# Ledger of designs, part 11: peptides against a protein of PDB entry 5JNO

Target 1, 112 residues: chain A of PDB entry 5JNO
Amino acid sequence: MVAKFQPPPEYQLTAAELKQIVDQSLSGGDLACRLLVQLFPELFSDVDFSRGCSACGFAAKRKLESLHLQLIRNYVEVYYPSVKDTAVWQAECLPQLNDFFSRFWAQREMED

## One batch from the design tools (peptide; made by RFdiffusion4, then SolubleMPNN)

Design b1_p10_4_s1 (from b1_p10_4, 5 letters changed)
Fold by OpenDDE base, seed 1:
Structure b1_p10_4_s1 (fold): chain B 112 residues (1-112), chain A 10 residues (1-10)
Amino acid sequence: as target 1 above (112 residues)
Amino acid sequence: SLDEEFAKYR
């Protein structure tokens, strides 16, 4: 049996925190993007921590992983239950997440 | 718009 998905403590949002993000969101897809930024700020950093931390061997992650998407989806489902349907998730949220994330890094590359 | 969110990381 698969255990119920439980977010790590660092990714646990209270009802009040989630509501605040929802109140700022225009849609399920927009909510997903805002959650991406709020939960995983490390995905938007190009800081090379390896310069200052040889022990940790830090490598910047510039990709959305399954765990990231699952966490986001779990929170989006609270206010947009329709995303429980995979087809809806793939049509309404995933494209927006991808576009948002890709646009961010594309803009950063132009500024470098 | 999420432009303000982008600005946090520039």
Scores: peptide ipSAE 0.034, ipTM 0.703, DockQ to the pose 0.287
Fold by OpenDDE base, seed 2:
Structure b1_p10_4_s1 (fold): chain B 112 residues (1-112), chain A 10 residues (1-10)
Amino acid sequence: as target 1 above (112 residues)
Amino acid sequence: SLDEEFAKYR
């Protein structure tokens, strides 16, 4: 049996949910950015979740980590199988994710 | 870089 990546329950999307995001997406890179926002809203928040939840030790970081990228890539592959090729992923999705995320926080810094 | 971060997981 081929081992499949299983996302944590909080990051599990149904086929219908994923399709909805895809329908709004213009490209694989755009889909990746939309998935970033949908799956990991905590990366776009100034809220200290550890302050709001005494029962959990959650610490939000404003950084894209390997697990985030892997989760996004797994979903993007469903509709854009070409991203299974690392070169395609690096050329089409990673730059867009980086630009989107960095611009978000750069803009926030200027607004505050 | 994001590429480096992704490589850590691969």
Scores: peptide ipSAE 0.059, ipTM 0.737, DockQ to the pose 0.033; fails the geometry check
Fold by OpenDDE base, seed 4:
Structure b1_p10_4_s1 (fold): chain B 112 residues (1-112), chain A 10 residues (1-10)
Amino acid sequence: as target 1 above (112 residues)
Amino acid sequence: SLDEEFAKYR
């Protein structure tokens, strides 16, 4: 039996916090995008993770990692159990997440 | 605009 995924403390939402986001959401895909913004504001920031250390050579990538997606999916599942099915997750949530995230950065690059 | 779209999800 695989252990249940547990979010890191910095990405743990209370039931009340999650409910507030859900109440604003119109669909699983919409909820996923709201969770993306709420959980990972750093992915929408121009600030590099290497800002605290210019010598470390680390460069933050503007991409959605497996941890981001898994965490979002876990929260979406609470109110949209159908996304437990991978096919549903890939059809209803992933495209919305990717489209929103990619459009955000595409627009940001054009406006700068 | 970026601001409008981003604001939708905050």
Scores: peptide ipSAE 0.286, ipTM 0.872, DockQ to the pose 0.226
Fold by OpenDDE base, seed 3:
Structure b1_p10_4_s1 (fold): chain B 112 residues (1-112), chain A 10 residues (1-10)
Amino acid sequence: as target 1 above (112 residues)
Amino acid sequence: SLDEEFAKYR
């Protein structure tokens, strides 16, 4: 038996917050993408800002890591229990996350 | 890992 995963406080959503996101979501994959944005805004930080802040040396993270995906999956499972099945997670959520994240940065690079 | 799984779609 595996212990229940508890997200760090900075990534903890209340039931009301999660419900609000779910209410705006059309699918598990869509919910996953919305959670990505809400939980990890640092992954979408402006490149110009990152370059301009020499004082803090801030660099935007442009890679989805296992922890990000695990956190998202845990929240998605609350309303879409089927994603507990790895095959479903891989088919319904991971492609959506990849497409969304990739398109975001591709668009930013094009506009920059 | 989930990173590895995600990489399949990149």
Scores: peptide ipSAE 0.037, ipTM 0.703, DockQ to the pose 0.039

Design b1_p10_4_s2 (from b1_p10_4, 4 letters changed)
Fold by OpenDDE base, seed 1:
Structure b1_p10_4_s2 (fold): chain B 112 residues (1-112), chain A 10 residues (1-10)
Amino acid sequence: as target 1 above (112 residues)
Amino acid sequence: SLDELFQKYA
C-alpha cells in the first residue's frame, strides 16, 4: 500500500498557522495562492543562489511542480473539502494558482 | 485581497 502523503518538515503547518492563512482567504482559490507564497517563497525569488553556492547545484525554478500543487491541495482540502474532487480543484484552484504565478513572472520579466 | 497579496510579493 502507498503511504498517506506527508509534507516535508519545512512545509508542515500547524493548525494555528493554517487558520491564520484561512482567516485571510476569501475562497479556496484565494487560499491556494496564499499557501503558494507562504510555503514556497523561493519560487518568487530572482536570486540566483548558484552564484552564492555553486557547490549545492541549486537552480531556481520558475514552474509549479506536482509536489507543490499536491501539498497546497492537501491544506486547501482541510477547509474546502470539495477540492478533493479533481474537477473542482481544476476549476476553482488551479487556474488561480497558474494565473497568479504567471502574472508574477510576467511582471518581473517586464522589469528586467 | 489576492491583488494586495500579488503586489506585496511582485
Scores: peptide ipSAE 0.261, ipTM 0.869, DockQ to the pose 0.375
Fold by OpenDDE base, seed 3:
Structure b1_p10_4_s2 (fold): chain B 112 residues (1-112), chain A 10 residues (1-10)
Amino acid sequence: as target 1 above (112 residues)
Amino acid sequence: SLDELFQKYA
């Protein structure tokens, strides 16, 4: 038996908070994207580290990491238990997350 | 909608 995953405190949602997001969601994939925005606003930040230092060329990595996805999935499972099935997660949620995230940054890059 | 949310943050 594996212990239940516990989100870090900064990513802990109350039942009421999660319910509010769910009420705005039309599907598991939709919920996943909404959770992405709500839980990890830092992934959408417009912080340009290279502007202050052109020599180093440092740029923040714009990537969905495994921990982000795991946290989102855990919350999605509360209302869409079918995503406990990896195949369902990969078909219904993961592509929508990736598309949403990639579209966001693609659009931002075009506007710059 | 998801698109509405997207536009809010994009």
Scores: peptide ipSAE 0.256, ipTM 0.866, DockQ to the pose 0.389
Fold by OpenDDE base, seed 2:
Structure b1_p10_4_s2 (fold): chain B 112 residues (1-112), chain A 10 residues (1-10)
Amino acid sequence: as target 1 above (112 residues)
Amino acid sequence: SLDELFQKYA
């Protein structure tokens, strides 16, 4: 028996919140990107959050980690069950997530 | 669209 994954409270979405994001999404990949922005705004900021909270030792990183991706996938699966298939997730969602995230920081680098 | 979203947050 494998325990069902539960997101940390700070990343918990209500059904209504998730539905709102879904309603704005055109595809599973689009939904994934919207979830990325909504759930992890810290990944899109130059702000050093460790300075704001020395107690937690949090530091922003310009990297999509496995936990981020898993959390996003869990929500995407609610409305796009096909992404439970790893091949579908890797073909339809991961490339869009990576492209979106990479483009964001690439553009920021050009502006700096 | 993703482009709109990108532009919004870029």
Scores: peptide ipSAE 0.264, ipTM 0.869, DockQ to the pose 0.359
Fold by OpenDDE base, seed 4:
Structure b1_p10_4_s2 (fold): chain B 112 residues (1-112), chain A 10 residues (1-10)
Amino acid sequence: as target 1 above (112 residues)
Amino acid sequence: SLDELFQKYA
């Protein structure tokens, strides 16, 4: 049996924090996007982790990784249990997350 | 809305 996923400490939301986000959300997909912004502000930053090391060649990637998606899904499930169904998650949340994230960076790139 | 959220953080 696979152990239940537990959020890393830096991504642990209190019930009150989650409720506040939920209260602002109109749907599971909307909630997912709000969680994306709240949990992972670093994904919306131009800050490069290689800033302090010009020689290491490290490049930050602007993509939603499995860990990000898993964390978001876990919180969305609290108020929208239907996303426990993978098909629902893929239809209702993933497209909105990807669209929101892509639009953000597309706009930022145009402004540069 | 997502649009408002986008405007806030973009």
Scores: peptide ipSAE 0.262, ipTM 0.869, DockQ to the pose 0.358

Design b1_p10_4_s3 (from b1_p10_4, 6 letters changed)
Fold by OpenDDE base, seed 3:
Formats: structure tokens, sequence, C-alpha cells
Structure b1_p10_4_s3 (fold): chain B 112 residues (1-112), chain A 10 residues (1-10)
């Protein structure tokens, strides 16, 4: 038996907050993307570094880390328990998250 | 929808 995962305080959502996001969501994958934006706005903000600078760690801000994905998955599971199955998570949510995040930054690059 | 959601960060 594994202990229940507890999000860090800064990423703790109340039932009401989560419900609000769910009400706007059309699917588990959609919910995942919305959670990404709500929980981690820092991943979508401009970094005070030169664009394209690999040495300064600029690229690090444009990467989804395991902790981000784990937190999102835990919340998605509340309303979509099927994502407890890794295969379902990888088919229904993870690709949408990656595409959404990638598309965001791709669009930003084109607009700059 | 999703685009509108993150448009605020542009």
Amino acid sequence: as target 1 above (112 residues)
Amino acid sequence: DLDALFAQYR
C-alpha cells in the first residue's frame, strides 16, 4: 500500500476550485490541460532570459517535468478514475498535455 | 476555449 500523494501547499486545490475547472472541461485530457495552466502559470510566462539561450536555462521553463505531470494526474483521477491506469493516462491525457504545451510555445515563437 | 485560457499569457 502506498501513501496518498499530497501536493505541495502552493498546488493544493480545494474541492470547489477543482470543480470549477472540471465544469469547464470536456474530457480528462481537456481537464489536464486546464489544470496545467491553473497550477503552473510560471510555465507559460516569459523568462527574463534571452530567447533561445540554452546556457542560461531558458529551455528549462519550457519543459513539463514529472512532478507537474504527477500533480495533474492526481487531480484528473478525482473525476476520471480511469486515468489511474497508466495506459489510459498515456493515451488520453499525456499526449494532449504535451501537444497543448508545445503548441503554446510554438505559437509564441511565431508571434515574436 | 483552451486557446482562450492561455491567451492571457501572450
Scores: peptide ipSAE 0.307, ipTM 0.883, DockQ to the pose 0.359
Fold by OpenDDE base, seed 1:
Structure b1_p10_4_s3 (fold): chain B 112 residues (1-112), chain A 10 residues (1-10)
Amino acid sequence: as target 1 above (112 residues)
Amino acid sequence: DLDALFAQYR
C-alpha cells in the first residue's frame, strides 16, 4: 500500500497557521495562491543562489512542479473538500495559480 | 489583495 502523503517538515502547517491564511482568503483559488506564496517564497525570488553556493548546484526555477501543487491542494482540501474532485481543482484552483504565478513573473520582466 | 501579497518579492 502507498503511504499517505506527508509534507516535508518545512511545509508542515499547524491548524492555527492554516486558519490564519484561510481567514484572509476569499475562495479556494484565492487560498491556493496565498498558500503558494506562504509555502514557497523561493519560487518568487530572483536571487541566483548559485552565486553564493556553487557547490549546492542550486538553480532557481520559475515553474510550478507537481509537488508544489500537491501540497497546496492538500491544504485547500481541508476547507474546500470539493477540490478533491480533480475537475473542480482544475477549474477553480489551477487556473488561478497559473495566472497568479505567470502574472508575477510577467511583471518582473517588465521591471527589468 | 494578491498583488500586495507578492509585492514584497519584487
Scores: peptide ipSAE 0.297, ipTM 0.880, DockQ to the pose 0.355
Fold by OpenDDE base, seed 5:
Structure b1_p10_4_s3 (fold): chain B 112 residues (1-112), chain A 10 residues (1-10)
Amino acid sequence: as target 1 above (112 residues)
Amino acid sequence: DLDALFAQYR
């Protein structure tokens, strides 16, 4: 038996907090995007994570990682159980997340 | 609107 996924403390939402986001959401995909902004505001900042590390030379890419997606999916599943199906997640939520995130940075690139 | 969510980061 696999243990239930537990979000890290910094990404733990109460039922009330989640409901507040849900109340503003129009769909599962919309909810996913709102959760992205709410949970991971650092992904939308201009902060270069490599700034503090000159030694490694690794520049943190503006990317949605598996952990981000998993956390979002877990919360979306609370109100949209159908996304437990990977095919549904990949059709309804994941494309919207990627498009939303990509569009944000594409716009920022144009503004620079 | 989802795009409006970006406002605080611009």
Scores: peptide ipSAE 0.308, ipTM 0.884, DockQ to the pose 0.313
Fold by OpenDDE base, seed 2:
Structure b1_p10_4_s3 (fold): chain B 112 residues (1-112), chain A 10 residues (1-10)
Amino acid sequence: as target 1 above (112 residues)
Amino acid sequence: DLDALFAQYR
């Protein structure tokens, strides 16, 4: 038996909070990006406003780490169960997450 | 849109 992954308290969303994000989302990939922003605002700032959390893979500020992606995927699966299929996750969500995150930092570099 | 989501961080 494999235990269910439980997010750290800092990244725990209530059903109502998740639903609110879902209601604003156009797709699973869009939802993933919105979750990225909501769950990990520290990844979008040059300044670390948090003490960090070893349990959430806080180490790299400008990289999406496996733990970040797993947390996002867990929430996306609630409303888009098809992403339980790794092929679907890699085709529909990961590219959007990576593009979104890369685009953010690319734009920041252009502005600086 | 998604661009608006992170605009606050720029």
Scores: peptide ipSAE 0.305, ipTM 0.884, DockQ to the pose 0.322

Design b1_p10_4_s4 (from b1_p10_4, 4 letters changed)
Fold by OpenDDE base, seed 4:
Structure b1_p10_4_s4 (fold): chain B 112 residues (1-112), chain A 10 residues (1-10)
Amino acid sequence: as target 1 above (112 residues)
Amino acid sequence: SLDELFQQYR
C-alpha cells in the first residue's frame, strides 16, 4: 500500500487556515489557485534561489512541479472530493492553475 | 475574486 501523502511542515495548513481559504473560494479551481499563492509565495517572487551562487549561472525555472500540484490537490480534495478523480483534477483545477500562474508571469514580464 | 488575488501579488 502507498502511504498517505504527508506535506512537508512548511506546507502544512491547519483546518482553520484551510477553511479561511475555502470560504473565499468559488470553486475547486478557484480554491486551487488560492492555495497556490498561499502555499508557494516563492513561486511569485523575483527571488532566485540560486542567488547564493551568481557564478554557477543556475536559474531556477518558474514552473509548477509535481510536488506543488500534489500538495494543492490534497487540500482541494478536502472540500472538493471529486478531484480525487484524476480526470476531474485535470479538467477543473490544472488548467486554472496553469493559466493563473502563466498569466501572472506574463504580466510581470510585460510590466518590466 | 481571483482577479483581486492576482492583483495582490503583482
Scores: peptide ipSAE 0.309, ipTM 0.888, DockQ to the pose 0.351
Fold by OpenDDE base, seed 2:
Structure b1_p10_4_s4 (fold): chain B 112 residues (1-112), chain A 10 residues (1-10)
Amino acid sequence: as target 1 above (112 residues)
Amino acid sequence: SLDELFQQYR
């Protein structure tokens, strides 16, 4: 039996909160991106909000770390069980996340 | 849309 994944307290979503995000989402990839900005706003800021946070394991600014991706995937799986398949996750969600995140910082860099 | 979401956080 596999132990149930427990997100850090600061990234724990209630069923109602998750549903609200899902209701705004058009696909698993879209949901993943919405979860990204909702769960990890610090990744979109020049300010390091994760200072001293040992629970989330945040280490690299402006980088999607494995823990971030794992958290997002676990929530996406609730409504899109197909992403439990790694191939589906890598085809439908991961590229969307990386593209969204990279475009954000690329554009910010151009505007500064 | 993702574009709208993108703009919200720029």
Scores: peptide ipSAE 0.305, ipTM 0.887, DockQ to the pose 0.335
Fold by OpenDDE base, seed 1:
Structure b1_p10_4_s4 (fold): chain B 112 residues (1-112), chain A 10 residues (1-10)
Amino acid sequence: as target 1 above (112 residues)
Amino acid sequence: SLDELFQQYR
């Protein structure tokens, strides 16, 4: 038996918080993108800001890691149980997430 | 919409 995945406290959403995001979502893929932004704003931080932090040395990562995706998927499953199927997750949510994230950074690169 | 969300964070 595989242990249940538990998010870190900073990424724990209450039912009410999740419902608010769901109410704004039109699909599982849409929900996934909204969760991405809400849970991980650090992934969208300005490169100059993050790199310029001499105190923390934090550098913004322009990559969606497995942990990010797993957390998002766990929340999406609550309202879209079909994403428990990997094929559905890969067809309905992952492309949306990747496109959204890629477009964000592509736009930022064009502006800089 | 996702477009609106996109605009908020760019």
Scores: peptide ipSAE 0.306, ipTM 0.886, DockQ to the pose 0.348
Fold by OpenDDE base, seed 5:
Structure b1_p10_4_s4 (fold): chain B 112 residues (1-112), chain A 10 residues (1-10)
Amino acid sequence: as target 1 above (112 residues)
Amino acid sequence: SLDELFQQYR
């Protein structure tokens, strides 16, 4: 049997924390974007971790990686079970996540 | 709304 996926402790939300985010959400895609901001604020930071920490090798602050997407999907599935279907996840959540993230940095680049 | 959320984090 494949081991059940468990998020790292720093990304473990309590039921109350997740419910609060869900109560503010209007759809699975909306929930996904709110989870993105809440779980991974470092992806929206101007701090260059790669330059500040040679030991940790952090370099992908402007990229949504598989681990980020898997964690978000796991939480979205709790209230929107339909996203267990990959086609639904790719149609309803992934485009909204990518658009939200790309628009954020596109506007930041224009302001710099 | 999601747009409002977006503006808050800019």
Scores: peptide ipSAE 0.305, ipTM 0.887, DockQ to the pose 0.337

Design b1_p10_5_s1 (from b1_p10_5, 6 letters changed)
Fold by OpenDDE base, seed 4:
Structure b1_p10_5_s1 (fold): chain B 112 residues (1-112), chain A 10 residues (1-10)
Amino acid sequence: as target 1 above (112 residues)
Amino acid sequence: SLSHLDVLNR
């Protein structure tokens, strides 16, 4: 990743907050999933995400976008620097994120 | 169209 890690204020975690999540995590992939839930609760809501967007009229769908993943990756790198390697990120974190997210919605669509 | 996150990070 080329760009400096500067998350928007609403996605800025303090060192203490991040450590708390890390302490509950068993791996980089697990940490990634926990960060997904903590940072982007709107992706797990029944309503489309459009809150706070004054520039675009399109709501984010139930999809992990590139910027979501990049933000998560930057936090994961703090404690699991190996994910700086794209191959490691793709092997260890991305599959877990996608599986977790897909399973969540698959379950919700089946139950609700 | 731009996403919410795209706007915030540009």
Scores: peptide ipSAE 0.030, ipTM 0.634, DockQ to the pose 0.034
Fold by OpenDDE base, seed 3:
Order: C-alpha cells, then sequence, then structure tokens
Structure b1_p10_5_s1 (fold): chain B 112 residues (1-112), chain A 10 residues (1-10)
C-alpha cells in the first residue's frame, strides 16, 4: 500500500502516481511542494473557493491549513520516513512549503 | 469555520 492512512478519495494517490511525483522530486521538501500542487490545486486558483464548496460555505483563505500539511506529510513519509520526526519535517519540508506557497501568491499579487 | 477539506476529513 502507498500509505496506511485513508485520505478522502479526492486526495488518494495510487502507488504509481506517488512514485511518478517522487521521481520528479529532488528532495523531501521538493516532494512536499509537488504534492501540495497536485493534491490541492484549489489553493492556487483565483476562483472563489466558497463558490465551489456547497458543504462548508466558507471562503477559504489562501493559507496552508493543518489538514493540508498532514496529508502532504503522510505521503512524504512513504519515501522519506525521516519526516516522521517533527524536527525533520519542520526543517526540511515546512519552510519549503511555506516559501513556495507564499512566493506564489506574492508574485500573483504583484502581477495584478 | 470548517473548510471544505475539514469537512471531507471528518
Amino acid sequence: as target 1 above (112 residues)
Amino acid sequence: SLSHLDVLNR
């Protein structure tokens, strides 16, 4: 199995899909960023999140939430077990995720 | 408030 966790079907990756992303990744942090894009494309869209969500009715902020990070971490752990260590996760993956995400939207704001 | 993701992960 790819992982022993059960993400929602929308965020379920097959072993082949995950391997493909891993093969494209240069590091655990890079893998995390690629997973961020693949799993949560809505976080990179200008489309009003609330418009597309009939369940929560809340306009999601352009931020990485705990559940986003946890799902990413679960997949990263498959090929980089060291990120099970919180210190490693915080040093190798979180900064890259935050920087990537922040820079993306900072750039978008400058282009507006 | 719960996000769409939060609802899906309940």
Scores: peptide ipSAE 0.029, ipTM 0.645, DockQ to the pose 0.035
Fold by OpenDDE base, seed 1:
Structure b1_p10_5_s1 (fold): chain B 112 residues (1-112), chain A 10 residues (1-10)
Amino acid sequence: as target 1 above (112 residues)
Amino acid sequence: SLSHLDVLNR
């Protein structure tokens, strides 16, 4: 039997919570970005930079890992079933996620 | 730095 993907408890959304996010979303890609912020606020935290070494410039790298993406995709799929197709996911959602995440940190680096 | 950003697209 193939094990069904289950999110950790800290990333489990109720139907009402998910609907609230969906109601604010204009597309599958937009929904994906909103889920990214909602589910993984730690990826947008300055904690690693604030605790980094100012002298050597050391800072922890931030990545969107496969688990993050799979979890987001599972929720997006509920309201946008077309993302079950990997080609659709890669064309409609992944570019928006990447752009949003990259822009966020690019802006923060310019402000520092 | 943008080098701190690594996005997995697989």
Scores: peptide ipSAE 0.026, ipTM 0.654, DockQ to the pose 0.046
Fold by OpenDDE base, seed 2:
Structure b1_p10_5_s1 (fold): chain B 112 residues (1-112), chain A 10 residues (1-10)
Amino acid sequence: as target 1 above (112 residues)
Amino acid sequence: SLSHLDVLNR
């Protein structure tokens, strides 16, 4: 059996915390974006951010990584179980995540 | 064409 993904303590949300975010969300994709901001504020900081992978040593700067996406997806699945289907996840959540993240930094670059 | 995020999600 595949081991269940367990988030690090700093990314562990209580049911109440998740519920609060869900109540603010308009859709699964919107929920995903809100989770992105709440869980990984460092990805939106003005300071250069580099994060390494503990498993492979890969380092990414201001990029969404597999770990980020997996963690977000795990929480989204609680209220939108349809995203367990990869096709649904890719159609409903990933485009919004990508657009939101890309537009954020594109706008910041224009303001700098 | 797959985005970077699509590749990461595979």
Scores: peptide ipSAE 0.029, ipTM 0.650, DockQ to the pose 0.035

Design b1_p10_5_s2 (from b1_p10_5, 8 letters changed)
Fold by OpenDDE base, seed 4:
Structure b1_p10_5_s2 (fold): chain B 112 residues (1-112), chain A 10 residues (1-10)
Amino acid sequence: as target 1 above (112 residues)
Amino acid sequence: MLKHLDVLER
């Protein structure tokens, strides 16, 4: 029996907050991207929360981790139950998340 | 400062 994933308190959305995001979304993939921005603004910040030594030049790595994806998927499932199917999640949401995230950082790198 | 982006495997 796999325990149901419970979001950490800092990533809890109320029904009203989630509905507001859904109302602006055109698809499950679009909803996933909007949730990415809303839940994890730190992934889009130049501020490295990693205590990375500013002195050692360790480049801030931005990546979508399993926790990020699981949280997004759980919320998307509320309004798009089809993403409970892993194949649908991988086909409809993951590519859009990757494209959105990659484009964001590629654009920022060109502006620096 | 080069930012490293890890992209999910599709």
Scores: peptide ipSAE 0.031, ipTM 0.650, DockQ to the pose 0.047
Fold by OpenDDE base, seed 3:
Structure b1_p10_5_s2 (fold): chain B 112 residues (1-112), chain A 10 residues (1-10)
Amino acid sequence: as target 1 above (112 residues)
Amino acid sequence: MLKHLDVLER
């Protein structure tokens, strides 16, 4: 019996909140990206970006950790049950998450 | 060097 993954309270979405995000989403991957922004705004904060290495100007590389991905996947599964298949998750959602997040920070670096 | 994210799937 696989224990149902329960999100921490700070990352708990109501059915209405999730539906609102889903209504704006065009795919499981798109939904995943929207969930990333909504659940983890701290990953997009400039505060941590400015505290990068003073010597090399390289801001600490932000990472999508396993917990972030698990939380996102759990919500995506509600409306896109196909992502229960790891191959589907890896093909449809993970690349889009990575691209979205990478592009975000790449753009920020170019604007500075 | 553009920042890139490591998506760690474990």
Scores: peptide ipSAE 0.034, ipTM 0.683, DockQ to the pose 0.043; fails the geometry check
Fold by OpenDDE base, seed 1:
Structure b1_p10_5_s2 (fold): chain B 112 residues (1-112), chain A 10 residues (1-10)
Amino acid sequence: as target 1 above (112 residues)
Amino acid sequence: MLKHLDVLER
């Protein structure tokens, strides 16, 4: 039995919160990107946590992990059930997420 | 300082 993915409390959206994001979204891919920003603002933070821990050499790696993607996909499925198909998810949402995330950090690196 | 960016592999 595969346990159903249950979001952590900090990432649990109400129906009203999700609807607000959906109403602003143009597509499933756009919805995915908006969810990325809303759910995981820490992935877009300039806070170099290494400045707080000079001793551990911890370079905060910014990456989209499987848990991030699974959580986003679960919410996208509510309004775009076609993304339950992995091929659709990989064609419509993953490229949008990757491009958005990559562009964001590429732009920030150019400003440094 | 180069930020470690790990993006989705295509």
Scores: peptide ipSAE 0.028, ipTM 0.642, DockQ to the pose 0.047
Fold by OpenDDE base, seed 2:
Structure b1_p10_5_s2 (fold): chain B 112 residues (1-112), chain A 10 residues (1-10)
Amino acid sequence: as target 1 above (112 residues)
Amino acid sequence: MLKHLDVLER
């Protein structure tokens, strides 16, 4: 029995919600980026920086962790089953996720 | 504030 990945309730999408995101997406990689924004808005917020020690300048590192990526991949697989292949996931989705996330914060840094 | 980003492994 393959253990089915069960997302936490806060990251559970209905079929209708997922379809809505898919309808806006142009590719599996684009879908992955949209899911990133929809599922994990906290990764794009400055709120955590205000709670960081203003004295030590230790801004909370923004990281895409394994669980984030797994959740995204699980949803992408519903409409793009090819991403079940790790090579496809690494070639099509991971670079887009990384570029999108990195560019977002790079742009924010330039605005400060 | 320099924001530290972890770059995903390529």
Scores: peptide ipSAE 0.031, ipTM 0.652, DockQ to the pose 0.047

